# Ledger of designs, part 23: peptides against a protein of PDB entry 4ASU

Target 1, 270 residues: chain A of PDB entry 4ASU
Amino acid sequence: ATLKDITRRLKSIKNIQKITKSMKMVAAAKYARAERELKPARVYGVGSLALYEKADIKTPEDKKKHLIIGVSSDRGLCGAIHSSVAKQMKSEAANLAAAGKEVKIIGVGDKIRSILHRTHSDQFLVTFKEVGRRPPTFGDASVIALELLNSGYEFDEGSIIFNRFRSVISYKTEEKPIFSLDTISSAESMSIYDDIDADVLRNYQEYSLANIIYYSLKESTTSEQSARMTAMDNASKNASEMIDKLTLTFNRTRQAVITKELIEIISGAA
Target 2, 83 residues: chain B of PDB entry 4ASU
Amino acid sequence: FTFASPTQVFFNSANVRQVDVPTQTGAFGILAAHVPTLQVLRPGLVVVHAEDGTTSKYFVSSGSVTVNADSSVQLLAEEAVTL

## One batch from the design tools (peptide; aimed at target 1 D140 A210, target 2 S61)

Design b2_p13_7_s4 (made by RFdiffusion4, then SolubleMPNN; from b2_p13_7, 6 letters changed)
Fold by OpenDDE base, seed 1:
Order: C-alpha cells, then structure tokens, then sequence
Structure b2_p13_7_s4 (fold): chain B 270 residues (1-270), chain C 83 residues (1-83), chain A 13 residues (1-13)
C-alpha cells in the first residue's frame, strides 16, 4: 500500500471513530434517562399484565387468528437488538403456522419490517415508523393501541415481543400475551369477575393494550440505548486499534520510501 | 395494592386498609377481600387509607382498576398527582 | 455524517 492509501484509510477510520465516540456519549445519556423512566414504567406495565396472569386467560383451540407485535425502533447500530426480536417473531410465526393459525404481524419500528419484509411481507398489517428518535410516551403507545384496535383485524390472541432490559450489558427478548376483547369476555376464568359491563370491559382492554405497549416500548428503548452504547464503544475501540496498526504501517512504509530514495540517489539509478 | 402512573409509582405491593376510587359507574371503596372486579377510572379523587390510619389523596385522570381473587389490586392511572 | 454512517453500517453487516 502506498503512503497515500494508508493516509486515506487513516482519515476514514479517524472520522468513524469520532462518530462512534459521539454516538456512544449520546447513547449513554439516553440510556441514563431511559433507565430512570423504566422503573415506574415496569411497575405500571407489569400491573397491566397482572389480570392475564391471575385470570389465566386461555384461547380456545378453534380460534385461529394470532397477532404478533414486534417492538423495536428505526435506528440501527445497536447490536443484536433488532435481529433478536425478529428472530423470535420468526420462530413464533412458524410455530403458529405449524399449528394451523393465521398469523399477522405489526412492526413497531421500521427495522422489523426491514428484516422481515422479504419473508413475511404478506403477514404485515402495519409498521409504525419514527420510533426511537425520542423517548416513547404513553401517548405514542395509545396511538399504536388505537390503530391496532381500529385496524379491522379481528385477532383472537396475540403476542408482543420486545427486549426486556436486565442490565447495561444484558437484555432478553420476551413475549407477553395480548388478548382480544372477545377472548377476554368469553374466558371461563373471567367468570369470577361478575357483572362487568361490556363497555367497561372494552375500555379496560383498550387501556390494557396501551399499557402493555407502553411498557414494551420502555423496555425496548432502555435495552436499545444500552446496546448502542456498548456497540459504539466496541466500534471506537476497534477503530483505535486499527488506527494504531495503520500508523505503524505508515511509519514503516515511510521509512522504506526514504531508504529507497537514498539508495537510488547513491546508486545513480534515478 | 399497586398504584402507579406511567411515570410514577405511588404504591408498590403495599398493604392498605381501603382505597376509594372514582369509576365510570361511580365511586366505590375497595376493602380487604373485595370481590374481584374490573373498572375504568374517571377523572377524580383517589383516597388511600393506610393501615396506620393515614389517608392520602390523589387526583387521577383516566385509567383502570383491577381487584383480583387473591386480593391484589392494581390501580393504573394515565395521570396522577398527589394532593 | 450520514454517508459515513451508511458506510459504517455496511462494514458492520
């Protein structure tokens, strides 16, 4: 490689390093905020799921319509955040299809669609874009919930798949159940909740859906920012190592060029 | 008893004597061993009566309240403020 | 910066 080639590569890598360092700092700041906001969101979200756990709601086997909601974002450079969700979505979709279920997919964040478009395009109902630039709000979750409920797709049960935050170095892709109003209302286990007005149950379900979506968004965001911070740190370190290697190569090459020039001068072969 | 909004937790698995909630069907008090029920909140006052006799008041917007068979209660408000 | 990020993404994939 010529000195010019090495210099060009050095400049390129140094620029990348600057970008990755900057992104790391941004991700760190966003992570800190997300982690703080996740604490109450987790209590809130887990509380919303309590009914389904306590009531042990089951969907009859004859019901075939299943909805999968994958929660991620639009933004890349965050390690395996998107691929992990997509992988579990694929697995779940395949299992459900094998069981004779009809599967439809909703993507929260454009990256899910990007990954699954080729193989699952026909199963997608909608993809929500513009996810990940700003911290998700309950309003955002409500919009998603409303859109789902108004989509006209009459699912019997569903799954929301997202990355649950464990620590700054760990997340786990999780699945939580979603049930339609009809499934909830017809569940035998719900009989203990006597004299529930149909309108009340409908409204309750709407809130429940929004709550669960909100929770999933907060878990996903925290996981994503943490993963991005780690990814950018790794990228910065890799860039640094490459810069060091190239710098050594540059110095060696420069010395070789000088030596060659000296020899040419001494030998008169110029 | 769990009482939370998306951004704040007021009670987390706490033992309380009574919780008064404003629901669309009317305000009612949740006592220990209350029958299982699901309700939707309307804007209004939540009053939490602690076992020690302390009373706390909150204003809530919309949301839900769940009373389960195991006596667990989840009060989830979209917005809530301490009064 | 966007181009650099794009190239970086391509290199990471």
Amino acid sequence: as target 1 above (270 residues)
Amino acid sequence: as target 2 above (83 residues)
Amino acid sequence: MEEALKKFREALE
Scores: peptide ipSAE 0.018, ipTM 0.879, DockQ to the pose 0.016
OpenDDE base, seeds 2, 3, 4, 5: peptide ipSAE 0.011, 0.015, 0.016, 0.016; ipTM 0.879, 0.877, 0.882, 0.883

Design b2_p13_8 (made by RFdiffusion4)
Pose (drawn by RFdiffusion4):
Structure b2_p13_8 (pose): chain A 181 residues (1-270 with 5 gaps), chain B 83 residues (1-83), chain P 13 residues (1-13)
Amino acid sequence: ATLKDITRRLKSIKNIQKITKSMKMVAAAKYARAERELKPARVYGVGLIIGVSSDRGLCGAIHSSVAIIGVGDKIRSILTFKEVGRRPPTFGDASVIALELSIIFNRFRSVISYKTEYSLANIIYYSLKESTTSEQSARMTAMDNASKNASEMIDKLTLTFNRTRQAVITKELIEIISGAA
Amino acid sequence: as target 2 above (83 residues)
Amino acid sequence: AERLEAFREALAA
């Protein structure tokens, strides 16, 4: 309730809001990179339960929608392939998955809507390129919603700070008047 | 005729005369009228004879060539670079 | 590259 506590809390939530807004544009830039590389990947990959995701969270209902194997460390987290999503998926990554050894992944539509031999590795590559495009755009919205929630929180606390600031001024003033009187 | 690597796409549904292709057994020159077959590639060159008579030369490390029941061919390699 | 060489060897096997 003290001004010091409110000033500390404002700076704490402002730090979260700046970071979440900073990841909205990052997901927007990485999504633009992912869609640019999805066009040649879709024309390349045309011709057992495999779950395709990533280690990196904060992407909304992507890991929860998809429901030994299992690419993406967050899919094993419910009940394996690790270190994906930090860097864009290469064909070599899809090759290692085929080397260690009917498929579930998120297909890219737009920014809002989604759906859940040598040829076998091409399907894994097709899923990896589709999944990261899906993972990034969903993260763009997840951090946009988080930036909205943190801003609403700052507005509520600013009103508290103004009430407390007024209450401190009047209290100091009463102590002076009474001390005089 | 479709020719693509994971990185870039060279031809998108041609519309081409013939394509020389490296295969595990020697080499195969795929004409417009060729038998439906499924083949796997080896380290070798790919020569694309354009419809206007011109030539295109690329290199292929590995992959697959697929010619369907119709007059359609899809050639895909892991890496294709010039030169 | 090393991953691709290992994958080619596995398919040749």

Design b2_p13_8_s1 (made by RFdiffusion4, then SolubleMPNN; from b2_p13_8, 7 letters changed)
Fold by OpenDDE base, seed 1:
Structure b2_p13_8_s1 (fold): chain B 270 residues (1-270), chain C 83 residues (1-83), chain A 13 residues (1-13)
Amino acid sequence: as target 1 above (270 residues)
Amino acid sequence: as target 2 above (83 residues)
Amino acid sequence: SEAQKRFNEALAQ
């Protein structure tokens, strides 16, 4: 490689390093906020799931319609965040199909659609885009919940799949159950709640769905920002190592050029 | 007893004597070992009576309340403020 | 989709 080629590569990598460092700082700031906001959101979301866990709601085997909600974002450069969710969605969809279930998919964030488009395009009901620019709000979750409930797809049960935040270096892809109003109403374990008005139960289910979606968004966002911070840190370190290597190569090449020129001068051949 | 909004936690697995909640059907008092029930909140006052006799008041917008068979209670408001 | 439009409107608020 010529000195010019090395210099060009050095300049390019240095620019990349600047970008990745900047992105790391932005991700770090967003992560800190997301982690703080996740604390109450987790209590809130786990509280909403408590009924379904304690009641052990089961869907009858004759019920065939299953909804999968995948939660991620539109934004890349965050390691395996999107692929992890998509992998679990694929696995779940395959298992359900093998069990003779009808599977429909909702994607929260465009990356889910991007990954699953070729293999599962016909199973998508809707993809919500413009996710990840700002922190998700309860209003956002409520809109998603409302759109789902008004979609006309009469699912019996569902799964919401998202990345649960563990630490700055760890997340786990999780699945939480979603149940239709009919499934909840018909569950034997709900008999202890049998004096509940149908309208109350409907409204309760609407809130529950919004709550769970909100919780999943907050977990996903925190996981994503942490993963992006880590990915950008790794990219910055890799760029630094490459810069060091290329700088050494540049210095060696420069010395070789000087030596060649000196030899040409001494030999009188130039 | 858990009482939270999406952005704030007021009680997390706490023991309380009584919680008064505003429901669509009217005021509802949740006592210790209350029978299992589900309700939705209307805008109004939540009053939490602690075991030590202290009373805390909150204003909530909407949400849900769950009383489970194990006597656990989840009060989940979309918005809530301390009064 | 109409759903996406409504979502975008909510995001804009």
Scores: peptide ipSAE 0.172, ipTM 0.919, DockQ to the pose 0.070
OpenDDE base, seeds 2, 3, 4, 5: peptide ipSAE 0.091, 0.110, 0.012, 0.125; ipTM 0.920, 0.919, 0.879, 0.925

Design b2_p13_8_s2 (made by RFdiffusion4, then SolubleMPNN; from b2_p13_8, 5 letters changed)
Fold by OpenDDE base, seed 1:
Structure b2_p13_8_s2 (fold): chain B 270 residues (1-270), chain C 83 residues (1-83), chain A 13 residues (1-13)
Amino acid sequence: as target 1 above (270 residues)
Amino acid sequence: as target 2 above (83 residues)
Amino acid sequence: SAALEAFRAALEA
């Protein structure tokens, strides 16, 4: 490689390092905000899931329609955030198919579709795009919930798959159940809840779905920003190491060029 | 008793004496060992009666309330403000 | 955007 080539490469890597450092700072700021906003969102979301846990709602085995909602975003450069969700979605879809269930998929964020389109395109109902540019709001979750309920797909049971935030260095892909209105209304365990009007139950279910989606979005966003911060830090370190290596190569090459020029001068071959 | 909005937590697994909630079917009081029920909130006043006798008031927009068999209560409002 | 794409390509390489 010529000195010119090495210099060009050094300049390129230094620019990349500047970008990764900048992105790290942006991710850090977004992470800090996301973590603060996750605290109440977690209480809110976990509270919404309490019914399903306490009532032990079960779907009859003869019910075959299953919905998988994968939650991520449109934005890359965040390590294994998207692939982890997609991997669990694939596993769940395969297990359900093996059990004779009909599986449909909803992707929240374009990255899920990007990963699963080739293998699962026929199972996708809808993909929600423009996720991850701004912090998710309850309004956003409500829109997704409404779209799902109005999709015309009459699922019996479903699962929402997302990355739960643990710490700045750790997340875990998790699955939470979702149930259709019919499944909830027909569940034997719901008999203990007296005087439930059908309209009330419908409205309740709409809120429940929106709440769970909102919770999943907040967990996902916090996990994503943390992972991006880590990824950008790693990229910056890798760039630094490469700069050091190339600098050594540059110095060696420069010395060789100088030596060659001196020999040419001494030999009169100029 | 848990009372939260998407952006704020007012009570988290707290013990309370009574919670008055505005529902679409009417306002009712949730007492200790209340029968399990599901309701949706209408805009109105929530009153929380603590065990120590203190009372706190909140205005809520919409949402849900769940009373479970284990006496746990989840009051989840889309918007809520302390009055 | 082009710089970001180039960056992604460089990070994946």
Scores: peptide ipSAE 0.030, ipTM 0.875, DockQ to the pose 0.015
OpenDDE base, seeds 2, 3, 4, 5: peptide ipSAE 0.024, 0.024, 0.028, 0.011; ipTM 0.882, 0.884, 0.887, 0.882

Design b2_p13_8_s3 (made by RFdiffusion4, then SolubleMPNN; from b2_p13_8, 4 letters changed)
Fold by OpenDDE base, seed 5:
Structure b2_p13_8_s3 (fold): chain B 270 residues (1-270), chain C 83 residues (1-83), chain A 13 residues (1-13)
Amino acid sequence: as target 1 above (270 residues)
Amino acid sequence: as target 2 above (83 residues)
Amino acid sequence: SAALEAFRAALAA
């Protein structure tokens, strides 16, 4: 490689390093906020899921319609965040299909659609875009919940798949159940709950869905920002190492050029 | 007893004596060993009676309340403020 | 949300 080539590469990598460092700082700030906001959101979301755990709501085996909701975002450069969710969605869809279930998919965030479009396009009901630019709000979750309920797809049960935040260096893709109003109303385990008005139960279910979606969004966002921060840090370190290597190569090449020029001068070839 | 909004936690798995909640069907008090029920909140006053005798008041917008067979309660409000 | 509006109105009063 010529000195010019090495210089060009150095310049390019240095620019990349500047970008990745900047992105790391932005991700770090967003992560810090997301983590703070996740604390109450987790209590809120887990609280909403408590009914399903305690009541042990089961869907009859004869029910065939299953909804999979994958939660991620529109933004890349965050490691395996999107692919992890998509992988679990694929696995779940395949398992359900093998069990004779009808499977429909909803993607929260455009990246889910981007990954699954080719193989699962016919199973997609809707994809929610513009996710991840700003921290998710309960209003956002409510909009998603309402859209799902108004989609016309009458699922029996569902699964919401998202990345649960563990630590700054760890997340885990998890699945939580979603139940239709009919499934909840007909569940034997719900008989212990006092005479619940149908309208009350409908409204309750709407809140429950919004709550779970909100929770999943907060977990996903925190996981994503931490993963992005880590990815950008790794990229910056890799760039630094490459800069060091190229700098050494530059110095060696420069000395070789000087030596060659001196030889040409001494030999009269200059 | 858990009482939270999306942005704030007021009680997390706490033991309380009584919680008064405003529901669409009317206000009712949740006591120990209350029958399991599901309700939706209307805008109104929540009153939490702690075991130590202290009483806390909150205003909530909307949401849900769950009373389970194990006496656990989840009060989840869309918005809530301390009074 | 009607509930949210009512809530805000109540807080403002």
Scores: peptide ipSAE 0.037, ipTM 0.901, DockQ to the pose 0.076
OpenDDE base, seeds 1, 2, 3, 4: peptide ipSAE 0.013, 0.015, 0.019, 0.012; ipTM 0.873, 0.876, 0.880, 0.886

Design b2_p13_8_s4 (made by RFdiffusion4, then SolubleMPNN; from b2_p13_8, 6 letters changed)
Fold by OpenDDE base, seed 3:
Structure b2_p13_8_s4 (fold): chain B 270 residues (1-270), chain C 83 residues (1-83), chain A 13 residues (1-13)
Amino acid sequence: as target 1 above (270 residues)
Amino acid sequence: as target 2 above (83 residues)
Amino acid sequence: DAALAAFRAALEA
């Protein structure tokens, strides 16, 4: 490589390092906020899921329509955040198909569709875009919930798959159940709640879905920002190492060029 | 008893004497051993009666309330403020 | 585009 080539590469990597450092700081700020906002959101979301756990809602085996909601974002450069969700979605879809279930997919965030488009395009109902630019709000979750409920796909049960935040260095891809109104209303375990008006139950289910989606978005966002921060830190370190290596190469090459030029001058070969 | 909004937690697995909630079907008080029920909140006042006799008032928007067979209660409001 | 490619390469290394 010529000195010019090395210099150009050095400049490029230095610029990348500046970008990654900047992105790390931005991700760190977003992470700190997300973590603070996750604390109440987790209580809220887990509270919403409590019914399903306590009521032990079971979907009859004869019901075949299953919905998978993958929760991620539009933004890249966050390590394995998207691929982890997609991997679990694929696994779940395959398992359900093997069990004779019909599977439809909703992607929250464009990255899910980007990963699954080739293999699962026909199973996608909708993909929600513009996810991840701002912290998710309950309003955002409500919009997603409403769109799902109005999609016309009458699923029996579903799975929401998202990354649950564990720590700055750890997340876990998890699945939570989603139940249709019909499944909830027909569940034997719900008999203890029998004095519930059908309209009330419908509204309750709408809130429940929105709550769970909101919770999943908050978990996902926190996990994503943490992962991005780590990824950008790693990228910055890698860039630094590459800069050091290239700098050494530059110095050696420069000396070689000088030596060659001197030899050419001395030999009269110019 | 758990009472939370998406952005704030007021009670987390707390023991309370009574919770008065505004629901679409009417306001009702949740006491110990209340029958299991699911309700949707309407905008209104929530009053929490603590075991020590203290009362706290909250204004809530929409949401849900769940009373389970194990006497656990989840009050989940879209928005809630202390009064 | 080159910067993005280099960035991706740096992230994958």
Scores: peptide ipSAE 0.024, ipTM 0.910, DockQ to the pose 0.013
OpenDDE base, seeds 1, 2, 4, 5: peptide ipSAE 0.020, 0.023, 0.023, 0.022; ipTM 0.899, 0.905, 0.910, 0.910; seed 5 fails the geometry check

## One batch from the design tools (peptide; aimed at target 1 D140, target 2 S61 G63)

Design b2_p14_1 (made by RFdiffusion4)
Pose (drawn by RFdiffusion4):
Structure b2_p14_1 (pose): chain A 181 residues (1-270 with 5 gaps), chain B 83 residues (1-83), chain P 14 residues (1-14)
Amino acid sequence: ATLKDITRRLKSIKNIQKITKSMKMVAAAKYARAERELKPARVYGVGLIIGVSSDRGLCGAIHSSVAIIGVGDKIRSILTFKEVGRRPPTFGDASVIALELSIIFNRFRSVISYKTEYSLANIIYYSLKESTTSEQSARMTAMDNASKNASEMIDKLTLTFNRTRQAVITKELIEIISGAA
Amino acid sequence: as target 2 above (83 residues)
Amino acid sequence: AERLEEFREALEEL
């Protein structure tokens, strides 16, 4: 309730809002990179339960929608392949998955809407390239919604700060008048 | 005729005369009228004879060539670089 | 590169 507590809390939530907004544009830039590389990947990959995701969270209902194997550390987290989503998926990554050894992944449509031999590694590559494009655009919205929630929280606290600031001024003033009187 | 690597796409549904291709057994030159076959590649060159008579030379490390019941061929390699 | 070499070797063994 003290001004010091409110000033500290404002700076704390502002830090979160700046970070979440900073990841909105990052997901927007990484999504643009992912879609640029999805066009040649879709024309490349055309011709057992495999779950395709990533280690990196904060992407909304992507890991929860997909429901030994399992690519993406967050899919084993419910009940394996690790270290994906930090860097764009290469064909070598899809090859290692095929080397260690009917498939579920998120297909890219737009920014809002989604759906859940040598040839076998091409399907894994097709899923990896589709998945990260889906993971990044979903993260773009997830951090956009988080930036909105943190901004609404700052507005509520600013009104509290103005009430407390007025209440401190009047209290100090009363202590002066009474001390005089 | 479709030729693509994971990185870049060279030909998108040609519309081409013939394509020389490296295969595990020697080499195969795929004409417009070729039998439906499924083949796997080896380290070798790919020569693309354009419809206007010109030539295109690329290199292939590995992959697969697929010619279907119709006059359609899809050639895909892990890496294809010039030169 | 090394991953692709290992994968090519595995396919040749087939």

Design b2_p14_1_s1 (made by RFdiffusion4, then SolubleMPNN; from b2_p14_1, 7 letters changed)
Fold by OpenDDE base, seed 5:
Structure b2_p14_1_s1 (fold): chain B 270 residues (1-270), chain C 83 residues (1-83), chain A 14 residues (1-14)
Amino acid sequence: as target 1 above (270 residues)
Amino acid sequence: as target 2 above (83 residues)
Amino acid sequence: SEALERFNKALAER
């Protein structure tokens, strides 16, 4: 490479490093907000899941329709956030298919669709786009819940797969159950709640679904911003190392050029 | 007893004496050892009676309330404000 | 930001 080529590359990488550093700071600001908003959202969401844990709702083995909701976003540059969810969705779909269940998929965020579309296109019901540009609201979760309920797919049970936030440097892909109204209404363990009006139970289930989706979105968002900070930090470090290597190459190349020019002058080959 | 909205936590696994909730089927008081039930909240007043005798009032918009067999209660409001 | 500082600290402790 000529000195000019190395200089051009150095300038380019330095610019990339500036961009990645800036993106790290933006991700940090979004993370701080997401973490703050996750605290109440976790209490709220875990509270909504408490019924399913306490009632130990079992789906009969003869019920074969299973829905998988993958929660992610449209935005890249966040490490393994999307691929981790997609990997677990694939694993779950394969296990359910091996058990003779029918599997349908909903993607929250376009990145899941981009990963799974080629292999699972026939299983996709809907993909929600425009996820991750702004912090998720309960209204957003309610819209997703309503669209799911109105999709016409009569599932018996399902799984919502998302990244749970652990720390600023750690997340874990987790799964939470979702149940149809019919499955809840027919569950033997729900008999202790017998005096429940059918309309009340329907409305309750709509709230529960919205609550779980909201919780999952908040966990996913916090995990994503954390992972983006890590990805941008790694990119910035890699850029720094490349700058150092190219700077050394530049210095060596410059010395070689000078030496060559001196030899040409001394030899009279000019 | 857990009482939260998506954005705020009012009670987190707290012991309380009584919670009065506005439901679509009517207002009812949740006491110790209340029978398990599921209800949907209507807009109205939530009154929490603490063990120390203090009473707190909240306005809620909508949501759900769950009373479990283990006497745990989850009051989950879409919106809630302290009065 | 405080969040960035916490992140950098957590990375240094890893």
Scores: peptide ipSAE 0.558, ipTM 0.944, DockQ to the pose 0.015
OpenDDE base, seeds 1, 2, 3, 4: peptide ipSAE 0.413, 0.024, 0.006, 0.521; ipTM 0.938, 0.889, 0.857, 0.950; seed 2 fails the geometry check

Design b2_p14_1_s2 (made by RFdiffusion4, then SolubleMPNN; from b2_p14_1, 6 letters changed)
Fold by OpenDDE base, seed 4:
Structure b2_p14_1_s2 (fold): chain B 270 residues (1-270), chain C 83 residues (1-83), chain A 14 residues (1-14)
Amino acid sequence: as target 1 above (270 residues)
Amino acid sequence: as target 2 above (83 residues)
Amino acid sequence: DEVLKKFQEALEKL
């Protein structure tokens, strides 16, 4: 490589390093906010799931319609965040299909669609785009919940798949159940709940769905920002190492050029 | 007893004597060992009666309340503020 | 990991 080529490459990598460092800082700021906002959201979301855990709601085996909601975002450069969710979605879809269930998919965030479109395009009901630019709000979750309920797909049960935040260095892809109104209303374990009006139960379920979606979005966002921060840090370090290597190459090449020029001067061959 | 909004936690697995909640079907008091029920909140006042006899008041918007067989209660408001 | 790999690959191609 000529000195010019090395210089061009150095400039390019230095620019990339600036970008990755900037992205790291942005991700760090978003992570700090997301982690703070996740604390109450987790209590809220876990509280919403408490009924399903305590009532041990079971879907009859004859019920065949299963909805998978994958939660991620539109934004890349966050390590395995999207692929982890997609992998779990694929596994769940395959298991359900093997069990004779009909599977439909909702993607929260365009990256889910990007990964699964080729293999699961026929199973997609809807993909929610414009996810991840701003921190998710309960309003956003409510919109998603409403759109799901209005989709016309009458699922019996479902799975919401998202990355649960553990720490700045760890997340876990998890699944939480969602149930249809009919499944909840017909569940034997729900018989202990007294004086539940059908309209009340419907509204309750709508809140529950919105609550779970909100929770999943908050977990996902926190996990994503943390993973992006780590990814950008790693990219910045890798760029630094490449800069160092290229700088050494540049220096060696420069010395060789100087030596050659000196030899040419001394030899009179110029 | 858990009482939270999406953005704030007021009670997390706390023991309380009574919680008065505004529901779409009317206001009711949740006592210890209340029968299991599911309700939807209407905008109104929540009053939490602590074991020590103290009372706390909150305004809530919409949401849900769950009373489970194990006497656990989840009060989940879309919006809630301390009064 | 794939995006990072692609990013690294893109970095390597520069």
Scores: peptide ipSAE 0.026, ipTM 0.905, DockQ to the pose 0.012
OpenDDE base, seeds 1, 2, 3, 5: peptide ipSAE 0.022, 0.023, 0.025, 0.024; ipTM 0.889, 0.893, 0.904, 0.906; seeds 1, 3 fail the geometry check

Design b2_p14_1_s3 (made by RFdiffusion4, then SolubleMPNN; from b2_p14_1, 4 letters changed)
Fold by OpenDDE base, seed 5:
Structure b2_p14_1_s3 (fold): chain B 270 residues (1-270), chain C 83 residues (1-83), chain A 14 residues (1-14)
Amino acid sequence: as target 1 above (270 residues)
Amino acid sequence: as target 2 above (83 residues)
Amino acid sequence: SEALERFRRALEEL
């Protein structure tokens, strides 16, 4: 490599390092906010799931329609955030298909579609785009819930797959159940909740769906920003190491060029 | 008793004496060992009576309330403010 | 949000 080539590469890597450092700082700020906002969101979301855990709602085996909601975002450069969700979606879809279930998929965030479109295009109902530019709100979750309910797909049971935040260095891809109104209304374990008006139950279920979507978005966002911060930090460190190595190579190459020029001058060959 | 909005937690697995909630079918009081029920909230006042006799008032917009067989209660409001 | 509008109306009635 010529001195010119090394210099060009050094300049390029230094520019990349500036970008990755800037992205790290942005991700850090977003992470700090997301982590604060996740605390109440987790209590709210876990509270919404309490019914399903306590009532032990079971879907009859003869019910075949299953909905998978994968939650991520549109934005890359966050490690395995999208691939982890997609991997679990694929596994779940395969298991359900092997059990004779019909599987439909909803992607929250464009990255889910980008990973699964080639293999699962016929199973996709809808993909929600424009996820991850701003912190998710309950309004955003309500829009997604409404669109799902209006999709015309009469699922019996479903699952929402998202990354649960554990720490700044750890997330876990998890699955939470979603149930149709018909499944809840017909569940034997719901008999203790008798005399519930059908309109009340419908409205309750709409809130429940919005609540779990909101919760999943908050967990996903916090996990994503943390993962991006870590990825950008690692990229910045790797760039620094490469700069150091190239700088050493530059210095050695420069010395070799000078030595060659001196020999040419001394030998009269120049 | 858990009472939260998407952005704020008011009670988290707390023991309370009574909670008065505004529902679409009418306001009702949740006491210890209340019959399991599901309701949706209407805009109105939530009144929490603590075991120490303290009464707290909240205004809620909409949401849900769940009373489970184990006497756990989840009051989940879309918007809520302390009064 | 329709819920937000209901909330605002309810606040105005207080």
Scores: peptide ipSAE 0.029, ipTM 0.898, DockQ to the pose 0.167
OpenDDE base, seeds 1, 2, 3, 4: peptide ipSAE 0.014, 0.013, 0.016, 0.024; ipTM 0.864, 0.870, 0.874, 0.884

Design b2_p14_1_s4 (made by RFdiffusion4, then SolubleMPNN; from b2_p14_1, 8 letters changed; failed a check: too like the target's own chain)
Amino acid sequence: SEALARFNEALAAA

